# Peptides against a protein of PDB entry 8YVU: the designs that were tried, part 80

Target 1, 39 residues: chain A of PDB entry 8YVU
Amino acid sequence: PQLCYILDAILFLYGIVLTLLYCRLKIQVRKAAITSYEK
Target 2, 160 residues: chain B of PDB entry 8YVU
Amino acid sequence: TWLTVLKKEQEFLGVTQILTAMICLCFGTVVCSVLDISHIEGDIFSSFKAGYPFWGAIFFSISGMLSIISERRNATYLVRGSLGANTASSIAGGTGITILIINLKKSLAYIHIHSCQKFFETKCFMASFSTEIVVMMLFLTILGLGSAVSLTICGAGEEL

## One batch from the design tools (peptide; made by RFdiffusion4, then SolubleMPNN)

Design b2_p15_4_s3 (from b2_p15_4, 10 letters changed)
Fold by OpenDDE base, seed 3:
Structure b2_p15_4_s3 (fold): chain B 39 residues (1-39), chain C 160 residues (1-160), chain D 39 residues (1-39), chain A 15 residues (1-15)
Amino acid sequence: as target 1 above (39 residues)
Amino acid sequence: as target 2 above (160 residues)
Amino acid sequence: as target 1 above (39 residues)
Amino acid sequence: DEILKEVEESVKFIL
């Protein structure tokens, strides 16, 4: 039971970090698409 | 740059806020329908007794809807209204988190005092169930607050 | 305890989906970088 | 319905 709550906290933190990384990567893809359209 | 990114994700944040509000309302309604919280001894369900799932869900839903409408119509008066609603929702979310933390502390203290060795005892089961629901509601409230704060920052950046 | 396991399952599924999406976006960024270098 | 369509388009774009 205590291990379940610890696992929830780890998975929650992992989800937040992945969401931030995904947002950064999505911004990079959009910037790359804009730079390819201006050429 | 950060403000431009937040502006592009305003609709997503608004939808997330509405979804979070609906989930909170559903959980509150289910708990109120299954458990007679009024007959439960102690403050284990103090957040539910205060009606937090209901008013919190309403504030988040209104804030999310106003944010989506403001983004779609791009009118100055709607931007101000959305900013006000998001600010109010952020304050409500912060208050809700505080109430949930207090409820969680009381529930954990109850479990510790009664030394719940027998999980099948009705009081221990109710305290454990309350703790689980309060934790879930706390996570949802944190997500809602994050969306409301993000929308508030974006709206404030449009007024400057 | 059952709710903890349900939450754990949802967070685990979310983490897997985000990881797959992150990998796909990373591949797209690499492809965009290669196409911009060949031009 | 429009929000559902936008969510569906977003999911399709993600997928």
Scores: peptide ipSAE 0.440, ipTM 0.784, DockQ to the pose 0.124
Fold by OpenDDE base, seed 2:
Structure b2_p15_4_s3 (fold): chain B 39 residues (1-39), chain C 160 residues (1-160), chain D 39 residues (1-39), chain A 15 residues (1-15)
Amino acid sequence: as target 1 above (39 residues)
Amino acid sequence: as target 2 above (160 residues)
Amino acid sequence: as target 1 above (39 residues)
Amino acid sequence: DEILKEVEESVKFIL
């Protein structure tokens, strides 16, 4: 049970980091799309 | 194309495969150092008794290393070698998943037989610990298989 | 303990899905950057 | 050490 909670904590942290990275990439894609449309 | 994506991430997938293999080997070594599997009822640690952490880690490590070397040197002979190693690692990963599922079933059966409502019983603790380790190894094996399959698809796409 | 294992499975699946989406989004950013460089 | 350095560069590139 203790190992399960440790794994949950690691996976939760990984999920948060990936979500933040995904949001940053999504913003970059939007900026690149806007720049491509203005040209 | 999906192939172009996988080619760009081939080094990352190879590193991930090696890392997964090393983690599996570390878990295997820790379990073998802490628990004398030979003296424990063989049904709880059937995946360890089968030597999966050892041979699985070796296959994944070799596959990952060959994939990284193949990508770095960009040599046709290394690409073929990497494809072969990745295919072998994919088969090993599938076999590992099967062994781990069997181990999980045995561990769950053991918990049911001993009515492990009291966590503080040594046998129930070992069965629970085995289940946790096997679940972790199953997740790592699925990740390793995913990386090996992805690398195999990349290597096959380079030969076409 | 049973709830912990269920949470592990959900978080693991979420991590895989996010990794795939992140890879797709990274490719879109690269394609958008190439298109912006060719203009 | 070279693998660790390459992993570090890869992490820096992703960040």
Scores: peptide ipSAE 0.451, ipTM 0.799, DockQ to the pose 0.125; fails the geometry check
Fold by OpenDDE base, seed 1:
Structure b2_p15_4_s3 (fold): chain B 39 residues (1-39), chain C 160 residues (1-160), chain D 39 residues (1-39), chain A 15 residues (1-15)
Amino acid sequence: as target 1 above (39 residues)
Amino acid sequence: as target 2 above (160 residues)
Amino acid sequence: as target 1 above (39 residues)
Amino acid sequence: DEILKEVEESVKFIL
């Protein structure tokens, strides 16, 4: 049971990091799309 | 450039693969040092008896290292080597997943047969512990396989 | 402890989905960059 | 990139 909690912590941290990276990438895509529309 | 982004992804995937391999190796080593698996009756540690944590970790480590080296040196021969290593690692990961699933089924069957309602029984504790370790190793193996497959696809895309 | 394993499964699934979405988004960014370079 | 760099530094420290 203690190992499960450790895994939860690792997976939770991984999920947060991926979410942040995804958000940053999504913002970049949106900026690129806006820039392409202005050209 | 897209190539620079791919390169950064390959390095990240390679590092992830090495890390996964190291964790698997550490778990395997700890379990083998703490538990005398050879004297435990039953197949609850079949994945450990098969040596998967060791050879799987080695394959993932080699694959990850080759991927990182290939990316850093940007040499065609290293790209091919990395592709081969990643393919081998993917096969090893798939085999490992199969072994772990079989082990998980055996562990669950053991828990069911012995009516493990009391956690304090040594046999039930060992079966539960084995199940937990196998599940962890399964997750790590899936992550490692995902990274190896991703690296293989990236490497194949560079060769085409 | 049972709740921990359920949480692990959810977090793991979430991690896989995010990874796939991140890969797709990154491919889209690349395609957009290539298209912008050809113009 | 910073996280990757930090991970790389951590790996270099371990290795």
Scores: peptide ipSAE 0.489, ipTM 0.810, DockQ to the pose 0.130
Fold by OpenDDE base, seed 4:
Structure b2_p15_4_s3 (fold): chain B 39 residues (1-39), chain C 160 residues (1-160), chain D 39 residues (1-39), chain A 15 residues (1-15)
Amino acid sequence: as target 1 above (39 residues)
Amino acid sequence: as target 2 above (160 residues)
Amino acid sequence: as target 1 above (39 residues)
Amino acid sequence: DEILKEVEESVKFIL
């Protein structure tokens, strides 16, 4: 059970990091799309 | 094209493969240091007894390193080398998955046979612990295999 | 313990899905950057 | 060292 909880913590952290990265990348895509539309 | 996508992610896949390999190696080492697998009755730790975390980690590490080097230098000879290493790593990963699945089945069978209601019994604890580790190793191996296969497809596409 | 394993499976699946989505989004950003460079 | 540098660059790109 302790190992399972450790794994959960690692996977949770990984999920948070990926989510933040995805959000940042999504913002970049939106900015790029806006810049492309203004041209 | 799918190939273009894979080529763009080759470095990332290589790094992921190396990381996966290192994690597998670390887990293997920790398990071997904490648990005397040799004294454990049954095939619950068959994957560890076979040394899978070690040789699998080595293969994945080599494949990942070669993939990164191949991408950086963009040389035809490195592409072939990377393709060979990735192919070998893919085979190793597939074998590892097979071993881990067999180990998992044995571990589950052990838990079912002994009707492990009391987690505090040493044997039941060890079987549960083994199952947890094997599942984790299985996930890591699947990730490693996915990266190795992806890199192999990229390398094959560059040779054509 | 069973609940922990279920959580691990969910988090693992989430991680895979996020990775795929991140890759797709990264490709979109690159395509947008190429289109911006050709203008 | 080169791998570490590449990982560091990747992390910097992420961050």
Scores: peptide ipSAE 0.465, ipTM 0.802, DockQ to the pose 0.129; fails the geometry check

Design b2_p15_4_s4 (from b2_p15_4, 11 letters changed)
Fold by OpenDDE base, seed 4:
Structure b2_p15_4_s4 (fold): chain B 39 residues (1-39), chain C 160 residues (1-160), chain D 39 residues (1-39), chain A 15 residues (1-15)
Amino acid sequence: as target 1 above (39 residues)
Amino acid sequence: as target 2 above (160 residues)
Amino acid sequence: as target 1 above (39 residues)
Amino acid sequence: DELLELVKESVEFIL
């Protein structure tokens, strides 16, 4: 059970990091799309 | 095309494969250092006794490294080498998954037969711990295999 | 312990899905960058 | 060195 909780913590952290990266990348895509529309 | 997508993700897949390999190796070493698998009765740790975390990690690491190098240098000889390594890693991953599934079945059967109601019993704790580790390794192996297969398809597409 | 394993499975699936989405998004960013360079 | 560069790029991407 302790290992399971450790794994949960690692996976949770990984999920948070990926979510943040995804959000940042999504913002970049939106900025790039806006810049391409203004040209 | 799917091939162009895979090519763009080749470096990422390679890094993921190396990371997966390192995690598998770390888990293998930690388990071997904390648990005396040799004194554990039964086939609960059959995957560890077979040394899968070690050789699997090595294969995945080599495959990932070769894939990254192949992508960066964009040389035909590296592509072929990467394809070979990824193919070998895919085979190793498939074998590893098979071993882990067998180990998981044995561990679950052991838990079921002994009706492990008391988690604090050493044997039941070890069986549960083994099951947890095997599940983790299975997930990592599936990820590694997915990356290796993807890299293999990408490499095969570059040779055509 | 069973709940922990279920959570692990969910988090693992989430991680895979996020990775796929991240890859797709990264491809979109690259395509947008190429399109902006050709204009 | 290439691995280190890859790690640096990854970190830069994260930051």
Scores: peptide ipSAE 0.459, ipTM 0.805, DockQ to the pose 0.137; fails the geometry check
Fold by OpenDDE base, seed 2:
Structure b2_p15_4_s4 (fold): chain B 39 residues (1-39), chain C 160 residues (1-160), chain D 39 residues (1-39), chain A 15 residues (1-15)
Amino acid sequence: as target 1 above (39 residues)
Amino acid sequence: as target 2 above (160 residues)
Amino acid sequence: as target 1 above (39 residues)
Amino acid sequence: DELLELVKESVEFIL
């Protein structure tokens, strides 16, 4: 049970980091798309 | 195309495969260092007795390394070698998943036989610990298999 | 403990899905950057 | 050294 909670913590942290990175990439895609449309 | 996506992520998949293999090896080493599996009664650690964390980690590591080297050097002979290694690693991963599922079934059966309502019993603790480790190893093996299959598809696409 | 294992499975699946989406998004960013450079 | 370079490239790829 303790190992399960440790795994949950690691997976949760990984999920948060990936979500933040995904949001950053999504913003970059939007900026690149806007720049491409203005040209 | 899906093939183009896989080619672009080949290095990432190779690194992920090596990392997964290293984690599996670390878990195997830690379990072998903390627990004398040979003295543990029952088949709770059947996957460890089969040596899966060791040979599986070796196969995944070799496959991942070859994939990364093949991508970096862009040599035809390395691409073929990587394809072969990734195919072998995919087979090893599938076998590993099967072994881990069997181990999980044995661990669950052990918990049922001993009526493990009290966690503080040594036998129940060992069965629970085994189940947790096997589940972690199963997740890592699924990740490794996914990376190896993806690299195999990528390598097969390069040969066409 | 049973809830912990269920949470592990959900978080693991979420991590896989996010990783795939992140890879796809990163490819889109690269394609958009190439298109922006060619203009 | 090649392994270290591989790790550095991997980190750079992720970041």
Scores: peptide ipSAE 0.464, ipTM 0.804, DockQ to the pose 0.125
Fold by OpenDDE base, seed 5:
Structure b2_p15_4_s4 (fold): chain B 39 residues (1-39), chain C 160 residues (1-160), chain D 39 residues (1-39), chain A 15 residues (1-15)
Amino acid sequence: as target 1 above (39 residues)
Amino acid sequence: as target 2 above (160 residues)
Amino acid sequence: as target 1 above (39 residues)
Amino acid sequence: DELLELVKESVEFIL
């Protein structure tokens, strides 16, 4: 059970990091789309 | 810019692979240090007896390192080497997953047969601990395989 | 302990889905960049 | 040293 909670913590951290990266990438895509539309 | 983004992602995948490898190695060494697997009867630690945490960690580490080096030096031979290493790591990861699944099934079967209602029984505790470790290693192996496959696809895409 | 394993499964699935979405988003960014470079 | 640089780059990528 303790190892399970450790795994949960690792997976949770991984999920947060991936979410942040996804958000950053999504913002970059939006910025690129806006720049392409202004051109 | 896009090549730079791809490179950053390859580095990230490589780092993830190295991290996965290091965690697997750490778990392997900790289990080997805390538990004398040679004195434990049964196939509960079959993945450890097969040395999977060690060779898997080596393959993932090599794959990750080669991926990072290939990204940094932009040499054709390094790209091919990274592709080969990632392919080998993908095969190793698949084999590791298979071994871990078999170990997990054996551990679960052991728990079921002995009706481990009392966690204070040493055998039940060891089987439970083994199951937890195997599950953790399985997740790490899947992550490593995912990174290796992703790097392989990226490398193959660069060769085309 | 059972709840922990369920959480692990959910977090693992979430990680896989986010990884796939991230890959798709990356491919879209690449396609957008190629299209912008050809213009 | 290369590992430390890799870790540093990883942290910079994440942050």
Scores: peptide ipSAE 0.480, ipTM 0.817, DockQ to the pose 0.135
Fold by OpenDDE base, seed 3:
Structure b2_p15_4_s4 (fold): chain B 39 residues (1-39), chain C 160 residues (1-160), chain D 39 residues (1-39), chain A 15 residues (1-15)
Amino acid sequence: as target 1 above (39 residues)
Amino acid sequence: as target 2 above (160 residues)
Amino acid sequence: as target 1 above (39 residues)
Amino acid sequence: DELLELVKESVEFIL
């Protein structure tokens, strides 16, 4: 049971970090698309 | 700027807030339907007895909806209304987290005092189940508070 | 304990989906960078 | 209809 809660905490932190990285990457894709449209 | 990034993600944050609110409401209704919380010792389900899943979900839903509507219509009066709703939702979320932490401490104390060696005892099972639900609600409330605070900062940045 | 395992399953699935989306988005950024360099 | 558009936009954001 303690291992389950520790795993939940690790997975939760991983989910937050991945969400932030995904948002940053999505912004980069949008910026690249805008730059490609202006050329 | 970080404010520009938050503005671009405002709709996503609003949707996340509504989703979090709906999940909290669903969990609250399921727990109330399956368990007669009124007959359970008050310390284990104090957050549910206070009606937090219900009013918290309503506040988060209203705040998220207003934020999305404000972003879509881009009207000054809606921006102010959304800012007010998000601020109220942030306060409600902070209060909810406090209540959930208190409930979690009481549930953990109950499990520790009764030395629940036999998980099949009804009281120990209910205390464990309550602890698990409270932890889930705490994570959802933290997520909702994060979205509401982000929306509040974004709205405040638009008024300046 | 059963709810903990259910939460683990949901978080694990979420992590896998986010990882796949991140990989797809990273490939899109690379394609956009290549297209911008050829332009 | 606005709710449906919001759901579609959310799905497009996720996909």
Scores: peptide ipSAE 0.457, ipTM 0.792, DockQ to the pose 0.135

Design b2_p15_5_s1 (from b2_p15_5, 13 letters changed)
Fold by OpenDDE base, seed 1:
Structure b2_p15_5_s1 (fold): chain B 39 residues (1-39), chain C 160 residues (1-160), chain D 39 residues (1-39), chain A 15 residues (1-15)
Amino acid sequence: as target 1 above (39 residues)
Amino acid sequence: as target 2 above (160 residues)
Amino acid sequence: as target 1 above (39 residues)
Amino acid sequence: SLEELLEQLTRLSEL
């Protein structure tokens, strides 16, 4: 049971980090698409 | 820039693979040190008896290290070596997953047969603990396999 | 303890899905960058 | 460290 909670914490942290990275990448893609449309 | 990004991703995946391998090795070592698995009747710790945490961790560690070295030195022979190591690691990971699934099934069957309603019974406690460890090892193995496969695909892409 | 394992499974699945989406998005960004460089 | 690698990746993603 205690090990499960540790794993939950690690997976939760990993999920947050990936979500942030995904959001940043999505913003970059949107910026690139806007720049390509203006050209 | 693309190659640089791919290289950095490979390094990250390699580091992740090594870390996963080290965690698996540490867990395996701790379990083997704390529990006398050889004297435990039943197949509750079949994955540990098979030595999966040890050899799996070694394969993942070697694969990750080779991937990192290959990326850093950018030598063709190292790239091929990394690809081979990642392929071997992927096979090892697949085998490990199979062993862990079998162990999990046996552990669950043991819990069911003994009607483990009382957590304080030694046998039920050990079966529950084994199940928890096997699940953790399964997650780590899947992560390791994912990293190894990703590295293999990246390495194959660099050779084409 | 059982709830912890369920949470682990959900978080793990979420992590895998996010990783795949991140990889796809990264490939798209790269393709867009290559196309912009060829123009 | 993994953290340093993550920070470097984050910086590269911002470029």
Scores: peptide ipSAE 0.484, ipTM 0.801, DockQ to the pose 0.100; fails the geometry check
Fold by OpenDDE base, seed 4:
Structure b2_p15_5_s1 (fold): chain B 39 residues (1-39), chain C 160 residues (1-160), chain D 39 residues (1-39), chain A 15 residues (1-15)
Amino acid sequence: as target 1 above (39 residues)
Amino acid sequence: as target 2 above (160 residues)
Amino acid sequence: as target 1 above (39 residues)
Amino acid sequence: SLEELLEQLTRLSEL
């Protein structure tokens, strides 16, 4: 059970990090799309 | 193209593979240090008895390192080396998954046969712990195999 | 303990899906960058 | 480092 909780914590952290990276990347894509539209 | 995507993620996949390998090695070491697997009756820890966490981790580490080096230096000889290493890693990963599935089935069968109602019984606890570790190792092995296969496809695409 | 394993499975699936989405988004960013360079 | 790679990719995307 304790190992399961440790794994949950690691996976949760991984999920948060990936979500943040995804959000950052999505913002970059949107910025790039806006810049291409203005051009 | 899918090949272009995979090439761009080759370093990331290599790092992921190395990380997966290191985690597998750490888990193997911890399990071996905490549990005397040799004294455990049955095939509950068959994957550990076979040394899978160790040799699997080594294969994944080598494959990941070669993939990273190949991407950084962009040399044809490194691409071939990486392809070979990734292929070997993929085979090792597939074998590891098979071993882990067999171990998982044995562990689950053991739990079912002994009707482990009391988690605090030593045998049931060990079987449950083994199942947990095997599941973790299985997930890590699947991730490693995915990275190795992806890297193999990238390497094969660079040789065409 | 069983709930922990279920959570692990969900988090693992979430991690895989996020990784795929991240890869797709990264491809989109690169395509957008190439399109902006050709202009 | 992976962070350096991400930073370089971010810089490349901003150019």
Scores: peptide ipSAE 0.415, ipTM 0.792, DockQ to the pose 0.089
Fold by OpenDDE base, seed 2:
Formats: C-alpha cells, sequence, structure tokens
Structure b2_p15_5_s1 (fold): chain B 39 residues (1-39), chain C 160 residues (1-160), chain D 39 residues (1-39), chain A 15 residues (1-15)
C-alpha cells in the first residue's frame, strides 16, 4: 500500500509538470501564430 | 536553434530511459536481497525469476547511453548505433510488458485462490507486495518503451 | 489500497495523454517557427 | 543533472 501512494505522488508530480509545460507551449504556439498572421 | 531543442529533447528522453532502467534494476536488486525468490513457493515472482529487471534494465541503460552519446557527438555512425539500440530496447520493453502482465495475472490468481482478505497473512502479504512491485515495474517499462520509441522515431527522421 | 491502484492507473493514463499532446504541440510550434522564418 | 537539463529545456522553451 505504501508503494502505491509513493507511485501516486510521483505520477501526480509528473502530471503537474507536464501540464505546466503544455500550457507554456500552448502560449508559444499562440504567439507564433499571431506573429505569422501579422506578416 | 530547433536542432538544439531536438537534441535536448533526445538527451532528456535518453536520461529518462536510463533512470527508468536504474529504477527497475534497483527494484530488482532490492527484491532479490530481501526475498529469496528461489525459496518462494509459486509463480508470484515469475518476472523476477525470468530476470526481467536485470536484462531489461541493461537494455534500456545501453539504449539510453548510446542515445546520449549519439546526440553529444553528432556523428552519423553513432546515430545509427543509437537507432539500433533504441529499436532493440523497444523490443525488450515490449517483451518485458508481456512478462509483467503474465506475472500480474498469476499474482492476482494467487490472491483470489487464497481469499486474501487479511493482509497480515504472510502469503497474502507476499502476493500483494509482488503485485505492487509488478505494477510499478509495468509503469516504468511502459515509460521506457515510450522513450525508446520516441528516440527511434527521432533517429529515423534524422537518417531521412 | 484498491483506490490507490485505481488512482495510479488514472494518473498514468493522464500522463501518457499529456505527453502525446505535448509532443503534438511541440511539432506545431516547430512548424509555425519554420513558416515564420520563410516569410 | 536531469534538473539542469529540465531547466535548460524550460529556458529554451521560453525562448
Amino acid sequence: as target 1 above (39 residues)
Amino acid sequence: as target 2 above (160 residues)
Amino acid sequence: as target 1 above (39 residues)
Amino acid sequence: SLEELLEQLTRLSEL
């Protein structure tokens, strides 16, 4: 049972990090699209 | 440059693969040190008896190291070697997943046969512990396979 | 204990999906950057 | 370190 909770913690942390990276990347895509539209 | 970003991603995937391999090896070593698998009755630790944590970890480690070296040296011969190693690692990962699934089924069957409602029974504890370790190893193996496949696709794209 | 394993499975699936989405988004950023450079 | 690689990746992504 303790190993399961440790795995949950690791996976949860991984999910948070990936979500933040995804959000940052999405913002970059939007900025790139706006720059392309203005040209 | 985009090439530097790609290289950093490949290095990250390679490092992730090595870490996954090391974790699998550590789990295998800990289980072998704490439990004499040879003396445990039943097929609860069939994946460990097959030596998957060891050979799988070796394959993933070699694949990851070759990927990192290939990215750092940026040599065509190393890229081909890394692609080959990643392909081999992907095959090993797939085989490992299959072995782990079989082990998981055996562990679950053991729990069902012994009606393991009481966690404090030694046999039920061992079966539950085995199931937990196998699940963890399965997740790590899937992560390793994902990294190896990603590196293989990236390497194949560079050859094209 | 059973709830922990279910949570592990959900978090793992979420991690895989996020990784795939992140990869797709990164490819889109690259395509957008190339298009911006060619203009 | 993996953390340094992640930080560098994050910085490059912000670039």
Scores: peptide ipSAE 0.480, ipTM 0.802, DockQ to the pose 0.101; fails the geometry check
Fold by OpenDDE base, seed 3:
Structure b2_p15_5_s1 (fold): chain B 39 residues (1-39), chain C 160 residues (1-160), chain D 39 residues (1-39), chain A 15 residues (1-15)
Amino acid sequence: as target 1 above (39 residues)
Amino acid sequence: as target 2 above (160 residues)
Amino acid sequence: as target 1 above (39 residues)
Amino acid sequence: SLEELLEQLTRLSEL
C-alpha cells in the first residue's frame, strides 16, 4: 500500500510536468505557425 | 485560426470540467449510499458532511456548461457570463481543496492515534477508506480547478 | 488499496497519452523549424 | 475533437 501511494505521487508529479511541457510546446508550435503564415 | 484553436481548447477544458464534476458527484453519491456518514465520527468524513462533492460538482458543471455554450454561440454577453462562472468555480475549487486537505489531515491523525495495526477493525478500515476517497477527490478537484483557471485566463484574454 | 491501484492505472494511462502527445508536438516543432530554415 | 485538431495540426505542419 505504501508503494502504491508513492507511485501515485510520482505519477501525479510526472503528469503536472508533462502538462506544463505540453503547453509550452503547443505555444511554440502556434508561434511557429503564425510566423510561417506571415512569411 | 488562432482564435479557432483557442475556442477548441475552451471546449475541451469545459468538457473536462463537466466530466470532473460528474465524477465527483458520482463518488459523493456512492459514498453516501454505501456509508451512513451521519453515524460515522465527523472528523473522518468532514468534507462529505459539508456536502462538498455535491455543491462543488454543481459549480464545476455550471462553469463547464457555460464555457461550452459561450464558445458555441460566440456572444459577448455569454463570454462575460462564462468568465464570471469560471472565476466563481475557481474560488469554489480552491475552497474545496482546503476542506479536503483539512479532512485528509484529520483522517491521517486518526489513523496514527489509534495505531491501526489491524486494518480489519471497522474504524481503521473506515479511516483508510475515507483517506483514499479524499485523496481521489483532491486529485479531481485540482484537475477541475486547473481547467477553470485556464478557462478564466482564456476568457479574460478575449475581453482585453 | 484497490482505489489506489485504480488511481495508479488512470494516472499511468494519462502519462502514456501525454507522452505520445508530447512526442507528436516535438516532431511538429522540429518540422516547423526545418521548414522555417529552408525558407 | 482534440484528436481531429491534432490531426489537422499535423497536416498543417506537413504542408
Scores: peptide ipSAE 0.409, ipTM 0.784, DockQ to the pose 0.094

